# Peptides against a protein of PDB entry 4AID: the designs that were tried, part 153

Target 1, 242 residues: chain A of PDB entry 4AID
Amino acid sequence: FDIKRKTIEWGGKTLVLETGRIARQADGAVLATMGETVVLATAVFAKSQKPGQDFFPLTVNYQEKTFAAGKIPGGFFKREGRPSEKETLVSRLIDRPIRPLFVKGFKNEVQVVVTVLQHDLENDPDILGMVAASAALCLSGAPFMGPIGAARVGWVDGAYVLNPTLDEMKESKMDLVVAGTADAVMMVESEIQELSEEIVLGGVNFAHQQMQAVIDAIIDLAEHAAKEPFAFEPEDTDAIKA

## One batch from the design tools (peptide; made by RFdiffusion4, then SolubleMPNN)

Design b2_p23_6_s3 (from b2_p23_6, 14 letters changed)
Fold by OpenDDE base, seed 4:
Structure b2_p23_6_s3 (fold): chain B 242 residues (1-242), chain A 23 residues (1-23)
Amino acid sequence: as target 1 above (242 residues)
Amino acid sequence: DERRREMQRRLEEIRRRAAERRR
C-alpha cells in the first residue's frame, strides 16, 4: 500500500488528509480527519462522454452513514434511501464551488461521494467533506481546476473564529461557510444575527485567508499522490459557446 | 508528460500565490 498523508494544524486543530489505504478503485479517494470527525471522499469520472450528452453530468452525494448516526444530532432512523435535509444541503454546498472549476466542454460523468464515517460532536463533517471532495478530485486526474478550500467562520466575543465547535456556534452571531480557490471566493453561505455587512465581508476575507493552508495541504498531497491528468481536449465548438 | 508538467506548474503557481498572500 502506498499511503500518502498530509497533516497540518488548522484553527488550533489537526487536519489529516490521507490517500492510498481506502477506496483504491476510485479515480481519487481521500480520508480526511479533524478531531475525531472522519470523512471519506471518492471521485470517479467516466473516460468518455455519452452520445448526445449536452450538459456536464456532475453528481455530488454527501452521506452520513448509520454507524456515524449514533453521534449525529437528530438521529431519527434514517429511512434507507432518502437523503436527510442536512445531506441534501451539504451535497449542494460541495457541488456549488466545484462545478464551475471543471474545464469547459468536459461532459463526461463525474461522481463525488462524501461519506461521514465518524462524528465527534465538535467538528462538523460539512467543512471536512468539502475539503476531502476537493482533495479527491485533485488526486483523480479529472480536468478539475481546483483545489478548493473551505472554512466556517463564527463571530464569538467580538472576534472571528475559524471552524467553531458545535458548542461555540451556540454563542456565535454568525454561521458563515466559505469555499474558494487560492485566487477567488467561489461560494458563500451565511446565517447572521444583528451583524454589520462590514463584519460579514471581513468574515469572508478571514475564511479565504485561513483556507489557504488547506489548499496548500491538498496541493502537497497531489504532488505526491495525484494520478496522471486525463487526456481531455474540449472540442473547439464547446469553447466558443461558453 | 507535458500535461502533468502543466498541472504541476498550475499547482505550484497556486501554492506560490497562497504563500505570497500570507506574507
Scores: peptide ipSAE 0.029, ipTM 0.644, DockQ to the pose 0.060
Fold by OpenDDE base, seed 2:
Structure b2_p23_6_s3 (fold): chain B 242 residues (1-242), chain A 23 residues (1-23)
Amino acid sequence: as target 1 above (242 residues)
Amino acid sequence: DERRREMQRRLEEIRRRAAERRR
């Protein structure tokens, strides 16, 4: 087993990114851990385009496993075969920042699956899932122009909090999820209670600064574990409209 | 466009370094 691991301290918690132990059949696979929350992200991509494919066929599926359901809020009532509202929302949160980062003209099927394996009831698996999906794509060889980082920002006792616990979030006046590259914010999702636009914009900047350590961790992991890049040349017609 | 090209160059450099370390 060629296991590669990157460990960083992030927001006062240990983030671990691991590859090479699980899901070796995927193009990229990352086991990500923060606290006792554990997610597996897998990326698989087709090596050819389907005939007549006119759009980019990216599918992102965030799922919480039934064996973890006793440790996942709302997990006890998950009917097999239909995503919960949470799973649908988190799948979109992961999709939104990664979709625009694929090379234009790439229309091979891409499947990203994020599976929650364990939940500690403190660390939300959505942020961890975004990070793991980014890492898995960077390892895969797909023409993905990542990495992305992600962060949640709270506002507790008049200060920004990076990745607040589920208990700290009860006291938070802000639930701000940000995803971005090293150089740009790609996605913002926010629920805000009576805060100024200045505090919110400051929260976006705080998130983008704090996610740089995650981006660097994914880069370091990719330098040791990334597959050879898939040979893909975009058609000249798609390059001229940028 | 320039930021995407910079990220492309960064990702290509990461992949090149990853390939060089496997040799």
Scores: peptide ipSAE 0.045, ipTM 0.680, DockQ to the pose 0.650
Fold by OpenDDE base, seed 3:
Structure b2_p23_6_s3 (fold): chain B 242 residues (1-242), chain A 23 residues (1-23)
Amino acid sequence: as target 1 above (242 residues)
Amino acid sequence: DERRREMQRRLEEIRRRAAERRR
């Protein structure tokens, strides 16, 4: 196995990004770990466009599969087939910042699948899933203009907290999820209790600063493990305005 | 070869800009 691994300290936790062990049939595959929470992201893209394809067919599927025996709270019968409300929301959180980063005119089918393999009950898999999806796309050779980083920011005891635990989030006056490139914020999702706009904007800036370490980790992994870029030439859509 | 070099230059540029924002 040619395994490439990047490890960083991030918000007082160890973040590990690994490729080359699992899902080798995918265009990109990343195993991401934070604490004892573990996710697998896979990216697959079609090597041709379907005839008559008029939109970009990106599908993002986040799944919290209860792997057998007892480590995910909420273990009442996830019947195979319908995403939970959480899985639907997190799939959208991953989709939103990545969709605009594909090269204009790329209309090949892209499938991103994020699977929660383990949950530690402290670290939410959603942020880890966003990071893993970004890394998998950067490794895939797809015309993806990432990486993105992601971070959750809490407000606990009058301070910003990077990726608060599920227990720290109970005391948090803010649940702020930010995703962005090195240069720009791409997505903000926020639930806020009685905080000023200044504190919220400061939280976005804090998130964007803190995610730079993750972006650098994805770049370092891609430098060692990315596939050759897919040969894509966008159709010149500007020729229809003459 | 050229596309690989272009992707590497882009990743290096992204990394440089990320490091400059941390100073």
Scores: peptide ipSAE 0.068, ipTM 0.699, DockQ to the pose 0.059
Fold by OpenDDE base, seed 1:
Structure b2_p23_6_s3 (fold): chain B 242 residues (1-242), chain A 23 residues (1-23)
Amino acid sequence: as target 1 above (242 residues)
Amino acid sequence: DERRREMQRRLEEIRRRAAERRR
C-alpha cells in the first residue's frame, strides 16, 4: 500500500491526514484523526455531465454509523435509514464552504461522504469531517478550488479556545464554527450566549488564523498524493457571468 | 474572481507535480 501521511500539532492535539489505505476506489479518500476521533472522507465525481443537467449536483453526506455507536453518545438508538439532526447539520456545514469553490460551469455529479469511524468523546468529528472532506476533494482531481480549513472556537474563562473538547464546550459562551480558504472566510455558523459582536468577530479572525496550518497540511498531502487534475474547460457562456 | 483562478492554477500545479512524482 502506498500510504501518504501528514501529521501536525493543532490546538494542542495531533492532527493526522492519511491517504492510500482505505477507499482506493474513490477519486479522493482521506482518513483524518484528531486525538482518538477518526473519520473517513471520500470524494467521487462523474467524468461526464448528465444530459439536461442545469445545476451543480453536489451531495454531501456526513454519517455516524452504528459500528462507531459504542463510542458515540446515543448511537445505539439510531433508527436505520434517517440521518440524525446532527448528521443533517454537519452535512450542511461541510456543503456550505465547499460548494462555491467548484469551477463555475462544472455540473458533473460530486459525492462527498464523511463517515465517523471512531469517537473519543472529547474531539467532535464535525470539524475533523470538514478538514477530511477538503483534503479528499483536493486529492480527487475534481475542479475544486480549495483547500478549505475549518475550526471551532469557544470562549472559556474570557479567552478564545481552538476546538474545545465536548466538556470545555459546556463552559463555553460561544460555539463558533468557521471554514475558509487561505485568503477568505467562506462560512460562519455561531451559537452565542451574551457576547459582544467584537468578541465574535475576533473569534472569526482567530479561527481563520488557526486554520492556516490545516490548509498547509492539506496542500503538503496533495503535493505527494493528489490525482491528475480532471480536464475540464467551462463553456464560454459560464465564464461571462464571473 | 482573479484570486479563485490563482487558487485553481496553484492546485492544478500541485496535482501535476504529484502526478509527475508517481511516474
Scores: peptide ipSAE 0.081, ipTM 0.693, DockQ to the pose 0.846

Design b2_p23_6_s4 (from b2_p23_6, 17 letters changed)
Fold by OpenDDE base, seed 2:
Structure b2_p23_6_s4 (fold): chain B 242 residues (1-242), chain A 23 residues (1-23)
Amino acid sequence: as target 1 above (242 residues)
Amino acid sequence: MEREKERQKELEEIRRKAAARRA
């Protein structure tokens, strides 16, 4: 096994990004761990475009396996086949920041699957899933202009908290999820309880600063484990319609 | 148009830098 692993300290927790052990049939595959929460992200892309494909066919599927979900309070019997509300929301959180980062004109099918393998009940798999999906895409050779980082920011006891635990989030006046590149914020999702716009904007900046370590970790992993970039030249045809 | 071309160039430059670090 040619296993590559990157480990960083991130918000007082150990983040591990690993490739080369699991899902070798994917174009990119990353096992990500934070605390005892574990996710597997896989990226697969078609090597050709379907005839008549007019849109970019990206699918993102976040899934919590029943054995991981059995620790989650309120584990509705996930009827085999329909995503829960949480899985639908997290799939969108992953989709939103990555979709704009594909090369314009790339219309090959791309499938990102994030599977929660373990949940520690402290670290939410959503942020870890965003990071893992970004890493898997960067390893895949797809024309993805990532990495993205992601962070959750809380406001607890008058301070910003990076990736608050589920228990700390009960005391938090803010649930702020940010995703971005090294250079730009790509997505913000926020639930806020009576906080000033200044505190919220400060939270976005805090998130963007804190995610740089993750972006750098993904780059370092990709330098050692990424596949050759897929040879894709965008046809100049979309330059005429803008 | 211009901002999207600039963003595309920036993304291509990030990609080129990432590819050059892999070479």
Scores: peptide ipSAE 0.021, ipTM 0.601, DockQ to the pose 0.175
Fold by OpenDDE base, seed 5:
Structure b2_p23_6_s4 (fold): chain B 242 residues (1-242), chain A 23 residues (1-23)
Amino acid sequence: as target 1 above (242 residues)
Amino acid sequence: MEREKERQKELEEIRRKAAARRA
């Protein structure tokens, strides 16, 4: 097994990104761990466009499977066959920042699947799932102009907290999720309790700064484990405007 | 529907202001 691993300290926690052990049939696959929370992200893309395909067919599925139910809060009560509200929300949270980063004109089917394998009851798998999905896409050879990083920011005792635990979040006046590239903020999602716009904007900046270490970790992993880039030539859409 | 459009505008404005502070 050719296993590549990147480990960083991130917000006082160890983040591990691993590839090559699991899901080798995918174009990209990353096992991501923070604390004892573990997610598997897989990226698969079609090597040709479907006849008559007029839109970019990206599907993102975040799932907390029943096999992990003993390590996921409320996992025993999940009805089989429909995404939970959380799974639907997190799937969209992952989709939003990655969708714009595909090369314009790429209309091959892309499937990103994030599976929660373990939950430690401290570290929410949503941020970890975003990071893992980004890493899996960067490893896949798909024409994805990532990586993205992601971070949650809390406001506890008058300070920003990177990726607060579920217990710290009870005392937080802010739940701010940010995703972006090295250069740009791609997505912000926020729930705020009576905080100034200045604190919120500071939180976005803090998140974007703190996610750079994750972006760098994904790049380092990709340098050692990425597949060859898929040869995609975008149709010269400038020639059709003549 | 209206609150979701307002929230989207606020988020776009936050993004725009965050981008402008780095330029």
Scores: peptide ipSAE 0.015, ipTM 0.446, DockQ to the pose 0.024
Fold by OpenDDE base, seed 4:
Structure b2_p23_6_s4 (fold): chain B 242 residues (1-242), chain A 23 residues (1-23)
Amino acid sequence: as target 1 above (242 residues)
Amino acid sequence: MEREKERQKELEEIRRKAAARRA
């Protein structure tokens, strides 16, 4: 096994990104760990476009598997096959920032699957899943213009907190999820209790600053482990619709 | 358009560096 690993300190926690051990049949696969929360992201893409494909067929599936459910809050017996509300929401949180970063005109099927393998009840797997999905896509060879980083920001005792624990979030006046590239914020999702717009905007900036270390970690991992870029030239016809 | 092309080149360069480190 050619295992590549990147480890960084991030918000006072160790973030580990690993590839080469698990899901080697995928185009990209990343095992991401923060605390004792563990997620596996896989990216698979078709090497050809389907005849008559008129839209970009990206599917993102975030899954909290039942073997992890003994540690997942609200993990009722999921009937095999229907995503929970949380799984649906997190799948969208991952989809939103990555979808616009594919090369225009690329209409090959892309499937991103994020599987929660372990939950520590402190570190939410959603942010970790976003990071892992970004990393898996960067490793895959797909024409993805990532990486994205992601961060959750809380507001506790008059300060920003990067990736607050589930317990710290009970005291937080803000649940702010941000995803972005090195250069731009791509997505903001926020729940806010009686905070000024200035504090919220400061939270977005804080998130974007703090995710740079994650973006750099994904780049470093990709420099060591990424597959060769898939040879894709967009047909000139889609360049004119910009 | 220009930023997308620059970023594509940067990603291709990252991937090229990745391939070169495996050779």
Scores: peptide ipSAE 0.060, ipTM 0.654, DockQ to the pose 0.660
Fold by OpenDDE base, seed 3:
Structure b2_p23_6_s4 (fold): chain B 242 residues (1-242), chain A 23 residues (1-23)
Amino acid sequence: as target 1 above (242 residues)
Amino acid sequence: MEREKERQKELEEIRRKAAARRA
């Protein structure tokens, strides 16, 4: 196997992005590890548009598989076939920042699947899933204008904490999830307890600054392992300003 | 629904102010 790996220290934890070992049938596939939490992201896209396709058919599925559920708090018996509330929420969390980054007019089917393979009970797989999905898309050759980075920011003992553990989050007055490109914040989702707007804004800036190392790591991985860009010519849809 | 719209507006304002600080 031609395995490409990027490793960085990120918020006092080792982040590993790996490709080339599994899911080789996908357009892009990335194993991402932070601590002992492990996710697999796969990206697959159709090489043609369906006749009469009028919208961009992107689907994002985040899944915490039953084999990982023994390591996931409360994961004991997900009924096969329906996403949990968490899986639905995280699927949307991944979808939101990536959807606007596809080239305008691209209406080929795109499927992103993020599967939690292992959970360490410290590192939530949602942020890792966002990073892995971004990396898988960048490797795929799809007309995706990523990468995105992602970060969670806590506020613990009067300081910002990058990607707080599940235990640190119990003491946090902020749960701030940010996703963005190198240049722009794409998505913010926040739960805040009695904090000033200044602290929250500082948290968004802190997140965006801290995710640059992840963006750079995805770029470095893509430079060594990305497929050739899919030749896509957007139809000149500017003619339907009626 | 109202709380979610208020939250979205607040998040948009946070995002806008954060973007202005990076410029």
Scores: peptide ipSAE 0.011, ipTM 0.423, DockQ to the pose 0.024

Design b2_p23_7_s1 (from b2_p23_7, 16 letters changed)
Fold by OpenDDE base, seed 2:
Structure b2_p23_7_s1 (fold): chain B 242 residues (1-242), chain A 23 residues (1-23)
Amino acid sequence: as target 1 above (242 residues)
Amino acid sequence: DKLEKRYEELKKRLAESVEKRKE
């Protein structure tokens, strides 16, 4: 097996991005690990556009397997077939920053699936899922202007905390999820308890700085494992308006 | 823009990397 792995220290935790062992039938597949939380992201894209396709058909599905859910507090027995509230929310968190980064005019079907394989009850698989999805897309050859990084920022004891544990989050006055490219913040989602706007803005900047190591790690993995970039030229839509 | 420039640079690097791995 040609397994490629990138390992970095990130917020005092080891982040591992691995490809080549699992889901080889996907265009891109990444196994991401932080602590004992493990996610598999797969990206698949159609090599042609469907006739009459008028919108970009991106589907993002975050899934927590029932065997991992046995440790998840409040693990509703997922009735087979409907995403939980958490799965719906995390699917949107992954979708929001990646959707605008596809090359304009690309309307081939894209499916991103993030599956939680293991949960350690410390490291939330949402951030790890965002990172893994970004990596899988970069490996796939899809016309995706990534990578994105992602980070959660807490505010604990008057300091920013990168990717706080579920226990640290109980003491946190901030739940700030940020996603972005190397150059720009693409998405902010925040729950704030009695903090100044200055602290929140500082948290966004902190997140964007801390995610650079992840972006660089995805690029390094892609340089060793990415598929050939899909040949896509955007139709010069400006030439039709002239 | 800056995003497009970064994308084209990365795309080029990845294409060159694929070629080097086929040799």
Scores: peptide ipSAE 0.556, ipTM 0.934, DockQ to the pose 0.924
Fold by OpenDDE base, seed 3:
Structure b2_p23_7_s1 (fold): chain B 242 residues (1-242), chain A 23 residues (1-23)
Amino acid sequence: as target 1 above (242 residues)
Amino acid sequence: DKLEKRYEELKKRLAESVEKRKE
């Protein structure tokens, strides 16, 4: 196997991004690890648009499979077939920052699947899933103007904490999830307990600064493993409205 | 814009990297 791997220290944890071992039939596939939490992201895109396609058909599916469920807090045997509330929420969390970053006019079908393979009970797979999905898209050759980074920020003992553990989050007055490009914040989702707007804005800035290392790691992996960029020329749709 | 510029720069770097890996 031609395995490419990038490893960084990130928030006092080892982040590993790996490609080339599994899911080789996908356009992009990344195995991401933080602590002992492991996710597989796959990206697949159609090489042509369907006749009459009028919207961008992006599907994002985050799944916590039953084999990992024995290590997921509250992971009862999920009935096969319907996404849990958590899976639905995390699928949207991944979708939100990536959807705007496709080249305007691209209407080929895109499927992103994020599968939790292992959970360590400390590191939430949602942030890792966002990072892995971003990396898989960058490797795929799809017309995706990424990468995105992502980070969770807590507020514990009067300080920002990058990607707090599930136990640290119990003491946190903030659950702030941020995703963005190197240059811009694309998404903020936050649950705040009695914190000033200044602390929250500082948390967004902290997240955006801390995710740069992840963005750089995805780019470094892509330089070693990305497929040839898909040749896509956006049709000038503004010319048809004239 | 800044996003488009970064995208085109990255796309170029990735294309050049693919070519170098084929040699």
Scores: peptide ipSAE 0.548, ipTM 0.932, DockQ to the pose 0.874
Fold by OpenDDE base, seed 1:
Formats: sequence, structure tokens, C-alpha cells
Structure b2_p23_7_s1 (fold): chain B 242 residues (1-242), chain A 23 residues (1-23)
Amino acid sequence: as target 1 above (242 residues)
Amino acid sequence: DKLEKRYEELKKRLAESVEKRKE
């Protein structure tokens, strides 16, 4: 196996991005680990557009496997076949920042699947899933103008906390999820308890600064493991700079 | 824009890296 791995220290935790071991049938596949939380992201894209395709057919599916469900807070018996509320939410959190980053005019089917393999009950797999999905897309050769980074920011004892543990989040006055490119914030999702707009904006900036190390780590992994970029040229009509 | 420029630069670097790994 040609296994490539990138390891960084991020928010006082070790983030590991690995490719080449699992899901080699995908266009891109990344195993991401933080603490003992482990996710697998896969990206697959069609090499041609379907006849009459008028929209970009991106599907994002975040799923927590049943064997990990005993370690998932609120993981009641998943009735076979319906996403939980959490899985639906996290699928949207991953979709929102990546969807606008595909090259305009690209209408080939893209499927991103993020699977939680292990949960440590400290590190939420959602942020890790966002990072892994970004990395899998960058490795795939799809016309994706990423990578994105992602971060959760808490507000605990009058300070910003990067990727708070589930226990620290109980004391946090803020649950702020941010995703972005190196140059721009693409998505903000927040639950806030009686905090000023200044603190929230400061949290967005803090998240965007802290995710740069993740973006750089994805690029470094891609330089060692990415597939050849898919040859896609948008039609001149779709290249209209809005 | 900045995004498009960054993408084209990264795409080029990744393509060059793929070719270098085939040698």
C-alpha cells in the first residue's frame, strides 16, 4: 500500500490525515483522526455529464456507523435507512462550504460520503468530517477550488477555545462552526448564549486563522497523493464572472 | 479573482507533482 500521512498539532490535539489504505476505489479517500475520533471521507465524481443535466448534482452524506453508535451521544437505535437529525445537520455543514467552490459549469455527479468509524466522546466528528471531506475532494482531482478548513470555536471563561471537547462545550457560551478557504470565510453556523456581536466576529476571525494550518496540511497531503486534475474547461457561457 | 488564481496555481502544482511521481 502506498500510504501517505500528514500529521499536525492543532488546538493542542494531533490531527492525522491519511490516504492510500482504505476506499481505494474512490476518486479521493481520506482517513482523518483527532484524539480517538476517526472518520473516513470518500469523494467520487462522474467523468461525464448526464444528458439534460441543468444543475450541479452534489450529494453529501455524513453517517455514523451503528457499531460507533454506543459512543454517540443521543445515538438511539438508528432505524435502518433514515439519517438522524445530527447526520442531516452535519451533511449540510459539509455541503454548504464546498458546493460554491466547484468550477462554474461543472455539472457532473459528485458524491461525498463521510463515515464515522470511531468516536472518543471528546472530539466531535463533525469538524473532522468537514476537514476529511475537503481533503478527499482535493485528492480526487475533481474541479474543486478548495481546500476548505473548518473549526469549532467555544467561549469558555472569557476566552476563545479551538475545537472544545464535548465537556468543555457544556460550559461554553458559544458553539461557532466556521468553514473557509485560505482567503475567505464560506460558512458560519452558530448557537450563541448572550454574547456580543464583537465576541462572535472575533470568534469567526479566530476560527479562520486557526484553520490555515489544516488547509496547509491538506495541500501538503495533496502534493504527495492527489490524482491528476480532471480536465474540465467550462463553456464560455458558464464562465461569466458574476 | 483571488479564488480562481489560487485554484489554477494549486491545480498546476498538483499536476506537476503527479508527473514527478510517475518518474
Scores: peptide ipSAE 0.552, ipTM 0.931, DockQ to the pose 0.885
Fold by OpenDDE base, seed 5:
Structure b2_p23_7_s1 (fold): chain B 242 residues (1-242), chain A 23 residues (1-23)
Amino acid sequence: as target 1 above (242 residues)
Amino acid sequence: DKLEKRYEELKKRLAESVEKRKE
């Protein structure tokens, strides 16, 4: 097995991005680990557009499998077959920042699947899932203008905390999830308890700064493991205006 | 734009990296 791995220290935790061990049939596949939380992201894209396809058919599916349920809070009640509320919300959280980053005019089917394999009860797999999905897309050769990074920011004892643990989040006055490219914030989701706009804006900036190390780590992994970029030329929309 | 420029630069680097790994 040709396994490529990138490891960084990120917010006082080890982030590992790995490819080449599992899901080799996907266009891109990344195993991401933070603490003892482990996610697998896979990206698959069609090599042709379906006849009559008029919209971009992106599907993002985040799932916490029942085998991990013994380590996933609330996992015991997952009825087989329907996404939980959490799985639906996190699927949307991953979809939001990546959807706008596909090359305009690309209408081939794209499927991103994020599977939680292990949960440590400290590190939430949502941020890790966003990072893994970004990495899997960058490895796939799909016409994706990523990578994105992602970060959660807390406000604990008058300071910003990068990717707070589930226990630190109980004391946090802010749950701020940010995703973005190297150059721009693409998505903000926030729950805030009586904090100034200045602190919140500072949190967005802090998140965007801290995610640069993740973006760089994805690029480094891609330089060693990415597939050849898919040959996609957007239809010259200038020819239709004549 | 800045995003497109960054994407084309990265795409080029990744394509060059693929070719170097075939050698």
Scores: peptide ipSAE 0.557, ipTM 0.934, DockQ to the pose 0.921

